Peptides against a protein of PDB entry 6IDX. Designs and how they scored, part 174

Target 1, 380 residues: chain A of PDB entry 6IDX
Amino acid sequence: KELAKLSADVTFATEFINMDGIIVLTRLVESGTKLLSHYSEMLAFTLTAFLELMDHGIVSWDMVSITFIKQIAGYVSQPMVDVSILQRSLAILESMVLNSQSLYQKIAEEITVGQLISHLQVSNQEIQTYAIALINALFLKAPEDKRQDMANAFAQKHLRSIILNHVIRGNRPIKTEMAHQLYVLQVLTFNLLEERMMTKMDPNDQAQRDIIFELRRIAFDAESDPSNAPGSGTEKRKAMYTKDYKMLGFTNHINPAMDFTQTPPGMLALDNMLYLAKVHQDTYIRIVLENSSREDKHECPFGRSAIELTKMLCEILQVGELPNEGRNDYHPMFFTHDRAFEELFGICIQLLNKTWKEMRATAEDFNKVMQVVREQITRA

## One batch from the design tools (peptide; made by RFdiffusion4, then SolubleMPNN)

Design b2_p19_4_s2 (from b2_p19_4, 11 letters changed)
Fold by OpenDDE base, seed 4:
Structure b2_p19_4_s2 (fold): chain B 380 residues (1-380), chain A 19 residues (1-19)
Amino acid sequence: as target 1 above (380 residues)
Amino acid sequence: MMERRFKLLRKRQEEVAKE
């Protein structure tokens, strides 16, 4: 106990480390010897002292043995461990993951996100916070391929539901620390959009062009009797498509694919448009047709608006940026929907369309509308 | 433990702000 307290002092820590004291602590954990009276209390203080000593940054986290890692992981995976030991073990694992890529690899082999989810279902908010913190650490340090897997596991209705029901909608106010961890989790999940945000459309890729064609089809052909298939020659078809792409509000009416060559938002804008068109088809068709039927120059260009809105949302959400240690703002919607970004886009594109109408905007007012929409989104 | 975390976070923030 006294050692754990004194270990917070850098002078004491330096001297204790110089005496190989930290090695003694690690060996105590490694031994797993339950034969000592008050073992749990002693272990809790040992783990506290270890953490406090390591926090000075004098000793590399890589000094720990695989046996030590397994013991700590064991305390996290065992259901009947003392809360004090569990809390410290989660904190140790988090620190190990954050400070060493080699330790991350070893820990990722010993612990699953599924095991950490069980610690979210407890009433202890500190345990919940450290469990999310460890999930976030694992997510942050994971290779890109494994991050997607973790996100997919997180996107599983179960984990989000658990966080939503046991953390966000819990009977206790969310503390700043938990809010920060929820923010971090949000940022790390939205950062998976970075690849698509930075992917340029290839105008020569037929599969990508077919998506744009599908957007046209959904908007204009969904209500058309298949009997009015334009039997007219290839040239009339090209002219028709140019008109349709103009009505869709693309900047490049001849080749809309060129509008998606700008990064950001690249292909992510097309993904959002396609999601809206498929999942919220009525909303999509309404937005497009309401504006495509206007001859008064007050049409809201959907294609351009969707692209610029996607870019704006990426900027607001700071897609591709690392989590800021000082921030604790998170969007509850992130925990309510599997495709929260696309759903947010769907809400915001309707807001944009409404704002455009209210402002009686023309194409010249586009940037002003976008600024107003930005202010509306950031205040909501 | 949570107090420790805050101290560490602050320390990290200060370190990042010095870089």
Scores: peptide ipSAE 0.125, ipTM 0.757, DockQ to the pose 0.238
Fold by OpenDDE base, seed 2:
Structure b2_p19_4_s2 (fold): chain B 380 residues (1-380), chain A 19 residues (1-19)
Amino acid sequence: as target 1 above (380 residues)
Amino acid sequence: MMERRFKLLRKRQEEVAKE
């Protein structure tokens, strides 16, 4: 107990480390000797002292033995461990993962995300916080090949549901540290959009062009009397499509694929449009047709707006950036839906369309509308 | 334990602010 208290002092820590004191603490954990009276309390103080000593950054985390790692991982994976030991063990594992790639590899073999989810189903918010923090650490340090698997595991309705029900909708106010971990988890998950955000459309890829054509079909052909089937003339068909792509609000009416060659937002904008068109078809059709039927120059260009909005959302959400240690702002909606980004896009595109109408905007006002929409999104 | 974490976060913030 006194050692744990004194270990917070840098002067004491330096001298204690110089006397190989940290090695003695690690050996105490490694021995697993339950023979001592008050073993659990002694172990909790030992782990506290170890953490406080390591927090000074004097000793590398790579100094720990495999036996030590296995003991700590054992305290997290075993169902009946003292809460005080569990909390400290989670914190140690987080620190190991964050500070050493070699320790990450060893820990990732010993602990599953499923085991960490069990520690979210408790009333102790501190344990929940350290469990999410360890998940975040594992996610952050995962190699690219495993990162998608972890994301898929996070997209597993189970982790999100558990966080939503036991953390966000819990009977306790969310502390700043938990809010930070939820923010980190959100950022790490949205960073998976970076690939699509940086993927340029290939104007020669027929499959990608077919998606743009599907957007047109959903907007215009669903209401078109089959009698107005585009006559067999290739030229009339091209001219018709150019008109439709203009009504959709693409910048390049002849080849809308060119609008998706800019990165960011690249193909991510097309993904959002397609999601809106398929999942929220009535909203999509309404937005497109309300603007396509106008001849008063107050048309909101859907295609251009969707692209620029996607880019703006990526900027607001800091897609591709590392989590900021000072931030704690997270969106609860992220935990309610698998495709939270696309749902956010669907809300924001409606807000944009509304704002455009309220401002009586023209194409010249486009940037002003986008600025107002940005302010509205960031204040919400 | 949470106090420890806040101290670490503060330390990291101070380190980032010095860069």
Scores: peptide ipSAE 0.130, ipTM 0.762, DockQ to the pose 0.218
Fold by OpenDDE base, seed 3:
Structure b2_p19_4_s2 (fold): chain B 380 residues (1-380), chain A 19 residues (1-19)
Amino acid sequence: as target 1 above (380 residues)
Amino acid sequence: MMERRFKLLRKRQEEVAKE
């Protein structure tokens, strides 16, 4: 207990480390010897002292043995562990993952996200916070291939549900530290959109062009079989498509694919439009047809609006940015739906369309409408 | 203990993220 308190002092820590004091503490953990009186209390203070000493940055985290890692991971994976030991063990693992890629690899083999989810189903918000912090550390340090797998896993859907039900909808106010970890998880998850945000449309890719044709089909020819290959169209049919792309509000009415060559938001805007058209078809058709029937220059250009809104949402959500210490703002909606970004887009495009009408906007007012919509989204 | 610990963890995360 006294050692744990003194270990917070830099002078004491330096002297203790110079005497190989950390090695003694690690060996105590590695031994796993439960035969000592007050073992749990002694272990909790040992882990506290170890953390406080390592927090001075004098000793590399790579000094820890595989046996030490397995012992700490064992305290997290076991169902009946003292709360004080569990908290410190989660914090140690988080620190190991953050400070060493070698330790990350070893920890990722010993612990699953599923085991960490069990620590979210408790009333102790401190344990919940450390569990999310460790999940975030694992997510941050995961290779890109494994990060996508973690995102697609049933574990993430379940994780979101557990966070929603046990943390966000919990009977206790969310503390600043938990809010920060929820923010970090949000940022790390939205960073998976970065690839699509930075992917330019290839105007020569037939599969990508077929998505634009599908948007047109859903809006104007909902009863038409998609099997009618657009390639056999007469000059009259090409002229009809140009009119349809104008009604859809694309900037390039002749070749809408050119509107998706700008990055950001690149293909991510097309993904959002397709999601809206397929999942919220009635909303999509309503927005498109309501603006396509207007000849008064007050039409809201859906295609242009969808692209610029996607870009704006990426900026608001900090897609491609690393989480920072100063932020604790998160969107609860992110935890309510698997396709939360696309659902947010669907809400925001309706808000944009409403705001456009209320402002009686024209194409010249476009940037002003987008600014008003940005303020509305950031205040919500 | 907790507040100081979280602050230190966040600082280290930012340092590692800048490298």
Scores: peptide ipSAE 0.075, ipTM 0.713, DockQ to the pose 0.713
Fold by OpenDDE base, seed 1:
Structure b2_p19_4_s2 (fold): chain B 380 residues (1-380), chain A 19 residues (1-19)
Amino acid sequence: as target 1 above (380 residues)
Amino acid sequence: MMERRFKLLRKRQEEVAKE
């Protein structure tokens, strides 16, 4: 107990470390010997002292043995562990993952996301916070090639549901630190969109062009079977499609694929449009047809708006950026749906369309409308 | 424990702000 208190002092810590004191603490954990009276309390103070000592940054986290890691991971995986030991064990594992890639690899082998999810289903918000923090650390330190696999392995739907029900909709106010961890989890989740955001459309890729054609079909040919892929369309069909792409509000109405060659938002904008068209078909058709029938120059260009809105959302959500440790702003909506980004896009595109009408905007007002929409999104 | 975490967070923020 006194050691744990004194370990917060840098002078004491330096001297204790010079005496190999950390090694003694690690060996105590490694031994796993429950033979001592008040073992749980002693262990909790030992883990506290260890954390406080390591926080001075005098000793590398790589000094810990594999046996130590396994013991700490064992405390997180066991169903009947003292709350005080569990809290400290989660904090140690988080610190290990954040400070050492070697320790990350070892911990990722010893701990499952399912075990961490179980620690979210408790009334103790501190345990919940450390559990999410460890999930975030594992996600952050995952190799780029494994991030998607790790994200999938996190059973994101289940994790989101548990966070929503047990944390966000819990009977306790969310503390600043929990809000920060929820923010971090959102940022890390949205960083999975970076690949699509930075993927340029290939105007020569027929499969990608077929998606644009599908957007046209859904908007204007609602009764036509998709199996009637028009073969090599006559010049009249090409002229018809050019008109349709103009009505869809593409900047390049001759070759809409060119609008998706700019990164960001690249193909992510097309993904959002396709999601809207398939999942929210009535909303999509309404937005497109309402603007396509206007002859008064007050038409909202859907294609251009969708691209610029996708880019704006990427900027607001800081897609591709590391989480800022000072931020704690999270959106509960991102825990309510599996395709939360696309759903957010669907809400925001309706807001944009509404704002465009209310402003009686023309194409010259486009940037002004986007600024107003940005303010509306950032205030919500 | 949470107080420790906030101290570490602040320390990291200060380090990032110096770069």
Scores: peptide ipSAE 0.125, ipTM 0.758, DockQ to the pose 0.239

Design b2_p19_4_s3 (from b2_p19_4, 11 letters changed)
Fold by OpenDDE base, seed 2:
Structure b2_p19_4_s3 (fold): chain B 380 residues (1-380), chain A 19 residues (1-19)
Amino acid sequence: as target 1 above (380 residues)
Amino acid sequence: MMERRFALRKRRMEEVARE
């Protein structure tokens, strides 16, 4: 107990480390000798002292033995462990993962995300926080091939549901650190969008062009009497499509694929449009048709707006950026929807369309509308 | 313990960001 208290002092820590004190503490953990009276209390203080000493950054985390790692992982994976030991063990594992790639690999073999989820189903918010922190650390340090698998595991309705029900909707106010860990999880998840955000459309890819055509079909052909089937003439068909792409609000009416060659937002904008068109079809059709039927120059160009909004959302959410330690702002919607980004886009595109109407905007006001929408999104 | 660790974690995340 006294050692744990003194270990917070840098002067004491330096001297204790110089006397190989950390090695003694690690050996106490490695020995697993339950024979001592008050073993659990002594172990909790040992782990506290170890953490406080290591937190000074004087000693590399790579000094720890495999036996030590297995003991600590054992305290997290075993169902009947003292809360004080569990909390410190989670904190140690987080630190090990963050500070050493070699330790990450070993820990990732010993602990599953499923085991960490079990520690979210408790009333102790500190344990919950360290469990999420360890999940975030594992996610951050995961190689690219495993990162998607982890993301899919996070996309698993189970983790999100548990966080939503036991953390966000819990009976306790969310502390600053928990809010930070939720923010980190959100950022790490949205960073998976970076690939799509930086993927340029290939104008020659027929499959990608077919998606643009599907957007047109959903907007215009679903309500068109089959009698207006575009006559067999290839030229009339091209002219018709050009008109439709203009009504959709694409910048390039002849080849809308060119609008998706800019990165960011690249193909991510097309993904958002397609999601809106398929999942929120009525909203999509309404937005497109309300603007396509106007001849008063107050048309909101959907295609251009969707692209620029996607880019703006990526900027607001800092897609591709690492989590900032000073931030704790997270969106609860992230935990309520599997496709939270696309849902956010769907809300924001409606806001944009509304704002455009309220401002009585023209194409010349486009940037002003986008600025107002940005302010609205960032204040919400 | 926990509050002190948050200040230290900032440094660790910054290091991870550089790798």
Scores: peptide ipSAE 0.166, ipTM 0.792, DockQ to the pose 0.612; fails the geometry check
Fold by OpenDDE base, seed 4:
Structure b2_p19_4_s3 (fold): chain B 380 residues (1-380), chain A 19 residues (1-19)
Amino acid sequence: as target 1 above (380 residues)
Amino acid sequence: MMERRFALRKRRMEEVARE
């Protein structure tokens, strides 16, 4: 107990480490010897001392043995472990994952996100916080190919529901540390959008062009009586499409694909538009048709607006940036929706359209509207 | 324990950001 307390002091820690004291602590954990009176209490203090000592950054985390890792992982995976031991074990695992890629690999083999989710269902907010912190650490340190798998696991309605119901809507106020971990989880999840955000549309890719055509179809052909089959002439069809793309509010009316060659937001903007058109079809059609039928120069260009809004949302959400330890702001919508970014886009595009109307904006006011919308989004 | 660790992390990040 006294050792655990003193280990918080850097002077003591330095001296203790110089005496190979940390090795003694690791061996105590490795031995797993339950023969000692008050084993659980001793172990809890041992883990505390170990963590406090290691937090000074004097000793590399790579000094720990595989046996040590297995013991600590065992304390997290076992259902009937003392809460004090569990808490410290989660904290140790988090630190190991964050500080060593080699330890991450070993830990990722010993524990699953599913096992960590069980620790979110407890009433102890400290356990919940360290469980999320460890999930975040694993997510952060995962190879890019595995990050999507973790996100998919997180995107499972179950995990989000557990966080929502047991953490966010819990009977206890969210502490700063928990809020930070929720923020981190949000950032790490939104960072998966970076690939699409940085993907340029290929104007020659027919499949991508077909998506733009589908946007046109949904907007203009869904309500049209099949009797207005576009007249047989190939030239009339091209002229018709140019008109449709103008009505959709693309900057390049001839080749809308060119509007998606800018990164950011690249293909992510097209993904958002397609999601809106398919999932919120009535909203999409309304927004497009309300503006396409206007001859008063007060039309809100949907295509341009969608692209710039997607870019703005990426900037606001800091897509592609690492989590900042000083931040604790998270969006509850992230935990309520499977496709939270696209849903946020759908809300914000309606806000943009409303703001455009309220301002009686023209194309010349576009940047002013976007600035007002940015302020509205950042204050909400 | 947790509050202290959070404070330590914040401090370390601020130190790294200044280097």
Scores: peptide ipSAE 0.173, ipTM 0.794, DockQ to the pose 0.315; fails the geometry check
Fold by OpenDDE base, seed 1:
Structure b2_p19_4_s3 (fold): chain B 380 residues (1-380), chain A 19 residues (1-19)
Amino acid sequence: as target 1 above (380 residues)
Amino acid sequence: MMERRFALRKRRMEEVARE
């Protein structure tokens, strides 16, 4: 107990470390010997002292043995562990993951996100916070190829549901630290969109062009079977498509693919449009047709608006940026849907369309409308 | 105690993410 208190002092820590004191603490954990009276209390203080000593940054985290890692991971994976031990074990694992790639690899083999989800289904917000912090650390340190797998896993859907039900909709006010961890998780999740955001459309890729054709079909040919491959359209068909692309509000109504060559938002904007058209078809058709029938120059250009809105959302969400220590702003909506970004886009594009009408905007007012919409999104 | 540890780990996270 006294050691745990003194370990917060840098002078004491330095001297204790010089005496190989950390090694003694690690060996106590490694031994796993439950034979001592008040073992749980002693272990909790040992883990506290260890963590406080290591937080001075004097000793490398790589000094710990595999046995130590397994013991700490064991405390997190076991169902009947003292709350005090669990809290400290989660904090130690988080620190290990963040400070060492070697330790990350070892820990990732010993624990699963599923095991950490169980620690979210408790009334103790501190345990919940450390569990999310460890998940965030694992997500941050995961190789790029594994990040997508972690995000797409059933565990991630389940994780969002559990966070929503047990943390966000919980009976306790969310503390600043929990809010920060939720923010971090949100940022790390949306950083998976960076690839699509930075992917330029290839105007010569037929598969990508077919998506634009599908957007046109859904908007204007609602009764036409998708099996009618756009055969080699006669010049009249090409002229018809140009008109349709103009009505869709593309900047390049001759070759809409060119609108998606700018990064950001690149192909991510097309993904959002396609999602809206398929999942929220009635909303999509309504927005497009309402503006396509206007002859009063007050038409809202859907294609241009969707691209610029996608870019704006990427900026607001800081897609591709690292989590900021000072931020704690998260959106509950990101925990309600698997495709939260696309759903947010769907809400925001409706807001944009409404705002455009309310302002009686023309194409010259486009930037003004976007600024108003930005303010509305950032205040919500 | 715990709040201080969170702050230290956050700084480390930001450092690691910049590397």
Scores: peptide ipSAE 0.172, ipTM 0.796, DockQ to the pose 0.825; fails the geometry check
Fold by OpenDDE base, seed 3:
Structure b2_p19_4_s3 (fold): chain B 380 residues (1-380), chain A 19 residues (1-19)
Amino acid sequence: as target 1 above (380 residues)
Amino acid sequence: MMERRFALRKRRMEEVARE
């Protein structure tokens, strides 16, 4: 107990480390000897002292043995562990994952996200916070292939549901540290969109062009069978498509694919538009047709708006950025939907369309509308 | 105790994320 308190002092820590004191503490953990009186309390203080000493950054985390890692991971994976030991073990694992890629690999083999989810189903917000912090550390240090797998896993859907029900909708106010960890999780998840955000549309890719044709079909020919290959259309049909692309609000009415060559938001904007058209078809058709029937120059260009909104959402959500220490703002919707980004886009495009009407905007007011919409989204 | 440790870990996370 006294050692744990003194370990917070840099002078004491330096002297203790120089005397190989950390090695003694690690060996105590490695021994697993439960025969000592007050073992749980002694272990909790040992782990506290170890963590406080290591937090000075004097000793590399790579000094820990595999046995030590397994013992700490064991305290997290075992049921009915003392709360004080569990809390410190989660904190130690988080620090190990963050400070060493080699330790990350070893820990990722010993612990699953599923085991960490169980620690979110408790009333102790500190344990919940350290559990999410460890999940975030694992997510941050995972290679891109494993990160995508973690995101696609049932574990993520379940994780979001558990966070929503036990943390966000909990009876306790969310503390600043928990809010920060929720923010970090949001940022790390939305960073998976970076690839699509930076992917330029290839105007020569027929599959990508077919998506634009599908957007047109859903808006104007909802009853027409997709099997009519667009290739055999007479010049009259090409002229009709140009008119349809104008009504859809694309900047390039002749070749809408060119609107998706700018990165950001690249193909991510097209993904959002397609999601809206397929999942929220009535909303999509309503927005498109309401603006396509206007000849008063007050039409909201859906295609242009969707692209710029996608870009703006990427900026607001910091897609491609690393999480910042000082940030604790998260969007609750992130935890309510599997495809939260696309759903957010669907809400925001309706807000944009409403704001456009309320402002009686024209194409010249486009940037002003986007600024107002940005303020509305960031205040929500 | 926990608040100070969270602050230190956050700082390290930012340092590691910048590398």
Scores: peptide ipSAE 0.171, ipTM 0.795, DockQ to the pose 0.779

